# Peptides against a protein of PDB entry 7PB4: the designs that were tried, part 31

Target 1, 105 residues: chain A of PDB entry 7PB4
Amino acid sequence: KMLNIKEYKEKLLSTLGEFLEDHFPLPDRSVKKKKKNIQESSVNLITLHEMLEILINRLFDVPHDPYVKISDSFWPPYVELLLRNGIALRHPEDPTRIRLEAFHQ
Target 2, 218 residues: chain B of PDB entry 7PB4
Amino acid sequence: DALQMAVGYFEKGPIKASQNKDKTLEKHLKTVENVAWKNGLASEEIDILLNIALSGKFGNAVNTRILKCMIPATVISEDSVVKAVSWLCVGKCSGSTKVLFYRWLVAMFDFIDRKEQINLLYGFFFASLQDDALCPYVCHLLYLLTKKENVKPFRVRKLLDLQAKMGMQPHLQALLSLYKFFAPALISVSLPVRKKIYFKNSENLWKTALLAVKQRNR

## One batch from the design tools (peptide)

Design b1_p14_1_s2 (made by RFdiffusion4, then SolubleMPNN; from b1_p14_1 with S1M F4R E5L)
Fold by OpenDDE base, seed 3:
Structure b1_p14_1_s2 (fold): chain B 105 residues (1-105), chain C 218 residues (1-218), chain A 14 residues (1-14)
Amino acid sequence: as target 1 above (105 residues)
Amino acid sequence: as target 2 above (218 residues)
Amino acid sequence: MLLRLMVQELVELS
């Protein structure tokens, strides 16, 4: 039973990763390379998969404060996507912090 | 150049020492408006001003006026649109500004130089369909963007669910019809063959300006 | 949404 759960979890992670890559990829900033003057925000954006991983890990690692600070690496459309779909919540007092939604069954 | 000074003002912000901040702001707004409606704006100017309008740097009234005059001389950079969508998601702009942006995006769609990156945003636009205020305009945008590769079973289900919730809306029917065209096997429901696709005429705000742009680029 | 369901299931399994 445990092996089946682990295998299922791995399959789910893989499926989720593929889904996110296919439907919510990061825009290629490659177009910015040619125009010299636009301060290319040197900020490396993380994938939606990585963002979710951070949120999930925080929930389990620090359950009493499951909030993650939104950094410059967080692409705003991803944040909005998570919030709109009820996957994440903003901190009530600090809008710069978000947590994974507690899916209470 | 008066336009450069105006754009610079919005980009750098008001210089603290100006006693008549409102008068100066109005002067620069009028300058931008006049040039935009007469000649259109360069892609670089649109890039700057569009971001300003959506960043929340100024009040809603100012942002609305700026956004209304985002009329290209020739083309709009795809990168500007991608950046704009990012700003839109930051949540510093009003709901009305968001609606206006999507109307603008639909109206100016043909003037965007490339669509490759915008197509990558398909999923994000689709997610915005749940917003009742945005739904009509997002449907129109998706109608313009949708390729066969975008038509997936889960999106079909979402559209059908939305139809169940909102009723048979013309804009939703138009999008569903397009989906059925690309993937008839995914949509078993007989859609009324509407001979005329009716989207809200988002172009009405810029109709005269768009005609002028087309004439200049012939 | 499918995304929400996938994330929910993942969280439940984790």
Scores: peptide ipSAE 0.415, ipTM 0.838, DockQ to the pose 0.347; fails the geometry check
Fold by OpenDDE base, seed 5:
Structure b1_p14_1_s2 (fold): chain B 105 residues (1-105), chain C 218 residues (1-218), chain A 14 residues (1-14)
Amino acid sequence: as target 1 above (105 residues)
Amino acid sequence: as target 2 above (218 residues)
Amino acid sequence: MLLRLMVQELVELS
């Protein structure tokens, strides 16, 4: 039973990764514009998969404070996507922090 | 020139606590408006000003005015649009600004130089369908962007759910009809045969300007 | 949404 669960989890992770890559990829920022736009983040953005991993890990590692601070590596559309779809929640007092939503079985 | 000074003002912000801040702001805003409506703006100018309008750096009234004058001389850079979408998600702009942006995006769609990166944002736009204020305009945008590969079962279900919730809206019907065209097997429901696809006239705000742009680029 | 379901399932399995 444990082996089957592990295998299923791995398959699910793989499927999720593929889904995220296919439908929510990062924009190609390889084209460095010559003009320095202050609003263009020079920061390396993490994937949505990585963002989810961070949120999941925080939930399990620090259940009493499951919130993650939104860093510059968090692409705003990803944050919005998670919030809008009920996957993540903003901290009620600190909008710069988000947590994974508590899912009921 | 006056335009460069105006753009620079918005980009760098006011240097001095001048008592005449409001007058200076208005002067520069009028400069941008005048040039935009008469000649259009260069892609670089749009890149700067569009992001400023959506960043929350200025008040809603100013942002609205800037966004309304984002009229290209020739083309809009796809990169500007991608960045703009990012700013929209930061949440520092008003709901009305978001609506205006999508109207702008639809109106200016043909003037965007490339669509490859915008197409990658398909999922993000689709996620915005649940916003009642944005839904009509997002449907129009998706209608312009949708390819066969975008038509997935989960998206079909979402559209049908939205239809069940809000009724048979013309903009939803238009998008569903396109989905059915690409993937008839995914949509078992009978859609009314509408001869005319109906979307809200997003371009009305820029009708005169768009005509001028087309004339200049002939 | 499929994404939410997938994430939910992943969390449940973790």
Scores: peptide ipSAE 0.414, ipTM 0.834, DockQ to the pose 0.334
Fold by OpenDDE base, seed 4:
Structure b1_p14_1_s2 (fold): chain B 105 residues (1-105), chain C 218 residues (1-218), chain A 14 residues (1-14)
Amino acid sequence: as target 1 above (105 residues)
Amino acid sequence: as target 2 above (218 residues)
Amino acid sequence: MLLRLMVQELVELS
């Protein structure tokens, strides 16, 4: 029974990953490295899949404070997507922090 | 160049604590407005000013005026649009500014140099259909962007649900008709064959300017 | 809705 659950979870993750890649891909930033010396720390944006993994992991690892701080690696459209679809919630006192919504049945 | 100075002002902010900040702002704003309506703006200028208008750096009144002046001389960079959409999601601009942006995007759609990156944003635009204020303009945008590969069963269901909630809106019907064209098997409901696709005239704000741009680029 | 359901299921399995 446990093996079946693990396999199903992996399949679900894979399916979710494919879905997210197909429908919500990151824009190809043509990093035209214009060599201007400004160390614009090209903050690498993470995928929506990675963002969800972070949120899920935080919920399980720190259930009493399941909030994740929004970093520069969080693409704003992804954050909005999660919030609008009821997948994530903003911290009531700190808008820079979001959590995975507790999907109450 | 007066325009360069004006753009620089908005980009870098006021250099000197000038006693008359409001007068200086108005002067530069008028400069941008005059050039934009007469000659249009270069793609680089639009890139800078569009981001400023949506970043929340200035008040709503100023942002609205800037956005209304985003008239291209030739083309708009798709990168500017992608960045703009990102700023919209940050939530520092007003709802009215968001509406104006989508109206602008529809009006200026043909002047965008490439569509590949914008097409990747299809899912995000589709998600914005739930906003009642944005829905008419988003439908129009999606009508312009939709390809066969975008027509999926789950999106069809969402559109039908929206129709059930909002009624048979002309803009929603137009989009559904396009979906049916690409995937007739997914939409079993008989849609009234509207001979004329009617979207709200988002172009009315820029009608004269757009005519001028088209004449210059012939 | 689909995305939410998928995430919900994933969380429940976790």
Scores: peptide ipSAE 0.421, ipTM 0.858, DockQ to the pose 0.329
Fold by OpenDDE base, seed 2:
Structure b1_p14_1_s2 (fold): chain B 105 residues (1-105), chain C 218 residues (1-218), chain A 14 residues (1-14)
Amino acid sequence: as target 1 above (105 residues)
Amino acid sequence: as target 2 above (218 residues)
Amino acid sequence: MLLRLMVQELVELS
């Protein structure tokens, strides 16, 4: 039974990863490279998968303060996607912090 | 150049020393409006001003006016659109601004230089269908963007759910009909045979300007 | 949404 759960979890992770990559990829910022003059701060955006991992890990590692500060590496559409779909919640007093929604009672 | 000064004002913000901030703002805004409607704006100018309009730097009234005059002289950069979508998601703009943006995007769709990056945003646009105010315009946008590879079972289910919730809306039916065209096996429901696909006329705000742009670029 | 369900399931399994 435990092996089945582990295998299922792995399959789910893989499926999720593929889903995120296929349907919610990061835009190719390479288009910005052609215009020489805009020193757009090369902020490396993280993937939605990575963002979710951060949120999940925070929830389990620090359950009493499960909030993650939104950094410049957080692509706004991803944040909005998570919030809109009820996957994440903003901190009630600090809108710059988000947490994974508590799916378990 | 008056236009450069105006764009610079919006980009850099008001210089503290200006005693009459409102008059200065209005002057620059009128400059942008006049040039935009007369000649259109360069892609670089649209890039700057579009971001400003959606960033929440200025009030809703100003943002709305800026967005309404985002008329290209020739083309709009797809990068500007990608950045704009990002700003929309920051949540500093009003709901009305979001609606206006999607109307603008649909109206200006043919003037966007490339579509590759915009196509990558398909999932994000699709996710916006749940917003009742945006839904008609997003459907129109998706109708323009949808390829066979975008038609997935989960999206079909979502559209059908929306139809169940909202009723048989013309814009939703149009999109569903396109989905059925690409993947008939995924849509078993009988769709009304509409002879004509009808979307809200999003381009009405820019109809005259768009005609002028097309004439200049022929 | 499928994404929510997938994430929820993942969290539940974690």
Scores: peptide ipSAE 0.428, ipTM 0.860, DockQ to the pose 0.332

Design b1_p14_1_s3 (made by RFdiffusion4, then SolubleMPNN; from b1_p14_1, 6 letters changed)
Fold by OpenDDE base, seed 2:
Structure b1_p14_1_s3 (fold): chain B 105 residues (1-105), chain C 218 residues (1-218), chain A 14 residues (1-14)
Amino acid sequence: as target 1 above (105 residues)
Amino acid sequence: as target 2 above (218 residues)
Amino acid sequence: MELRLMVEKLVELS
């Protein structure tokens, strides 16, 4: 039974990963040649998969404060996607913090 | 020139030393509007101003006016659109601004130089369908973007759910019709046979401007 | 499968 759960989890992770890559990829930041004045923010964006991992881990590691601070590495469309799909919630008092939705009763 | 000064003003922000900030802002805004409607804006100018309009740097009224005059002289960079979508998601712009942006995006779609990156945003646009205010315009955008590979069972289900919730909306029917065209096996529901596909505000705010742009670029 | 559902299942299994 445990093996089945583990295998199922692995399969699910794989499926999720593929799904995220296929449907919600990061845009190719065309390294447009540095025209002089556009400070291309050198900020590396994390993948949606990584973002979800962060949120999930925070929920389990710090259940009393499951919120994650939105950093510059968080691509805004990803944040919006998670919020719109009911996967994440903004902190009621601090919109710069989000948590994974509590799916468990 | 006057346009460069105006764009610079919006980009760098108001110089503290100006006694009449509102007058200065209005002057520059009118400059941008005048040039945009007469000649169109360069892709670089649109890049700058579009981000400003969506960043929340200025008030809603100003942002709206800026966005309304995002008329290209020739082309719009897809990178500008990608960045704009990012700003849109930050949540510093009003709902009306978001609606206007999608209207703008649909209106200017043919003037965007490339579509590869925009196509990658398909899933994000699709997620915006649940917003009642955005739905008509997002449907139109998706109608323009949709390829066979985008038609997935989960998206079909979402569209049908939306239809159940919102009723049979013309814009939603148009998109569903396209989906059925690409993947008839996924849509078993009988769709009304419409002779013409109609989207909201087909005569967009930029009709005259777009005609002028097309004439200049022939 | 929807993204939300996939995430929910993943969380449940975690």
Scores: peptide ipSAE 0.539, ipTM 0.895, DockQ to the pose 0.331
Fold by OpenDDE base, seed 1:
Structure b1_p14_1_s3 (fold): chain B 105 residues (1-105), chain C 218 residues (1-218), chain A 14 residues (1-14)
Amino acid sequence: as target 1 above (105 residues)
Amino acid sequence: as target 2 above (218 residues)
Amino acid sequence: MELRLMVEKLVELS
């Protein structure tokens, strides 16, 4: 049973990874050196998969305070995507913190 | 020139030493507006000003005015659009600004130099359909962007759910009809055969300006 | 499968 669950989880992770890559890829940062673009944060953006992992891990590691601080590595559209799809919630008092939504099983 | 000074003002922010910040702001804003409506703006200028309009650096009134004059001389960089979408998601701009942005994006769609990166944002735009204020314009945008590969069962379900919630809206029907065209097996519901596709604001705020842009670029 | 459902299932399995 444990093996089956583990295998299923692995398959699900793989499927999720593919899904995220297909439908929600990061934009190509064509950092053209010469353009004085003010908004070019030199910060590497994490994938949506990585963002979800962070949120899931926080939920299980610190269930009483499952909020994660939004860093510069969090691509805003990803944050918005998670919020709009009911996957994540903003902290009621601190909009810079988000948590994974509590899913009723 | 006056335009460079104006753009520089918005980019760098107000210099503390100005006794009348409001007058200076208005002067520069009028400069941008005048040039934009008469000649259009360079892609670089749009890149700078569009981000400023959406970043929340200035008040809603100023942001709205800036966004309304984001009229290209020739083209808009897709990178500017990608950055703009990011700023929209930061939440520092008003709901009205978001609506205006999508209206702008639809209106200026043909002037965007490339569509590859914008197409990658399909899923993000689709997620915005649930916003009632944005929905009509997002549907129009998606209608322009949708390819066969974008038509997935889960998106069909979402559209049908939205239709159930909002009713048979013309913009939803238009998008659903396109989805049915690409994937008829996914949409079993009989859609009214509309001879004419209808989207809200067929006459947009930039109609006259866009005609002028097209004429200049012929 | 919807993104939300996929995430829900992952959480369930975690």
Scores: peptide ipSAE 0.513, ipTM 0.882, DockQ to the pose 0.331
Fold by OpenDDE base, seed 3:
Structure b1_p14_1_s3 (fold): chain B 105 residues (1-105), chain C 218 residues (1-218), chain A 14 residues (1-14)
Amino acid sequence: as target 1 above (105 residues)
Amino acid sequence: as target 2 above (218 residues)
Amino acid sequence: MELRLMVEKLVELS
């Protein structure tokens, strides 16, 4: 039973990764770097997969303060996507912090 | 020139020494508006001003006026749109500004130089369908963007669920009909055969300007 | 499968 759970988890992670890559890829900024008036930050954006991983890990590692501070590496559309899909919540007093939604009652 | 000075003002902010900040701001706004409606703006100018309008640097009234005059002389850079979408998500612009942006995006869609990066934002736009205020315009945008590869079972389910919640809306029906066209096997429900696709006329705000742009680029 | 459901299942298994 435990082996089946581990295998299922691994499969789910893989499936999620593929899903995120296929449907929510980062925009290609290579063209933007060639423009003269680049107002875009030189900060490397993380993938949605990485963002979720950070949020999940924070929830389990620091359950009493499961919030992650939004950094420049967090692509705003990803943040919005997670919020709108009920996957993440903003901190009630600090909009720069988000947490993974509690899916259990 | 006057336009460069105006754009510079919005980009760099007011010079501290200005005794009449409001008068100066209005002067520069009028300059931008005048040029935009008469001749259109260069892609670089739109790039700068669009981000300013959505960044929350100025008040809602100013942002609205700037956004309304984002009329291209020739083309709009796709990169400007991608950056703009990012600013929308930062949460420093009003809901009305977001609506106006999507209206603008739909209206100016044909003047965007490329669509490859915008297509990558498909999932994000789709997620915005649940916003009641944005839904009509997002449906229109998605109608313009949707390719066969975007039509997935989970998106079909979401659209059908949305229809169940908000009723049979013309804009939603239009998008569903397109989905059925690309993937008939995914949509088993009978859709009313509409001879005419109906979206809100988002372009009405820029009708005259759009005609002028087309004429200049003919 | 929806993104939310996938994440939910992942969290449940974690």
Scores: peptide ipSAE 0.527, ipTM 0.888, DockQ to the pose 0.328
Fold by OpenDDE base, seed 4:
Structure b1_p14_1_s3 (fold): chain B 105 residues (1-105), chain C 218 residues (1-218), chain A 14 residues (1-14)
Amino acid sequence: as target 1 above (105 residues)
Amino acid sequence: as target 2 above (218 residues)
Amino acid sequence: MELRLMVEKLVELS
């Protein structure tokens, strides 16, 4: 039973990963590097998959404060996507913090 | 030149020594407007000014005026659009500014040099359909971007749900018709056969300018 | 499957 759950989880993660890559990929930065006006701070944007992992992990690791600080590595469209789809919520008093939605409610 | 000074002002902000900040701002804004409507702006200028208009650096009135004069001399860089979309999501611009941006994006769509990166934003644009104010313009944009590979069952369901909620809107019907064209098996509902697809005339604000741009680039 | 549903399932399994 546990093996089946683990296998299913892995399959789901794989499927989710593929889905995210297909439908919500990061824009190619290769074109951005050539323009002088882009502030050189090559902030590495994380994938939507990584962002979700962070949010999920925070929810389980720190359930009493499940909020994650939005960093420069968080691509704004991803944040908006999660919020719009009801996957994440902004902190009511601090808009720079987001948490994974409690789906069981 | 005057345009470079104006763009520099918006990019770097007001220089401390200006006694009349409002007058200076107005002067530079008028400079940008004049050049944009007469000759169009270079892609680099649009890149800078578009980001400024959406970043929340200035007030809504100023941002609106900047967006209204984002008229290309030749082309708009897709990178500018990608960056602009990012700024929209930061939430420092007004709802009206967002609407204006999408109107602008639709109006200027043919002048964007490449579509590859914009196509990657398809999912994001689709997610914005739920915004009532944006929906008509997003539908138009999606109509321009949609390829067969974008037509998925889950998106069909979302569109149908949206139709159930909002009614049979012309812009939504247009998009659904396109979806049905690419994937008829996914849409079992009968759609009214429209000979002409009607979207809100987003280009009205730039009609004269767009004609001029096309004439210059022939 | 919608993104939200995928995430929900993933959370349930975590």
Scores: peptide ipSAE 0.511, ipTM 0.881, DockQ to the pose 0.331

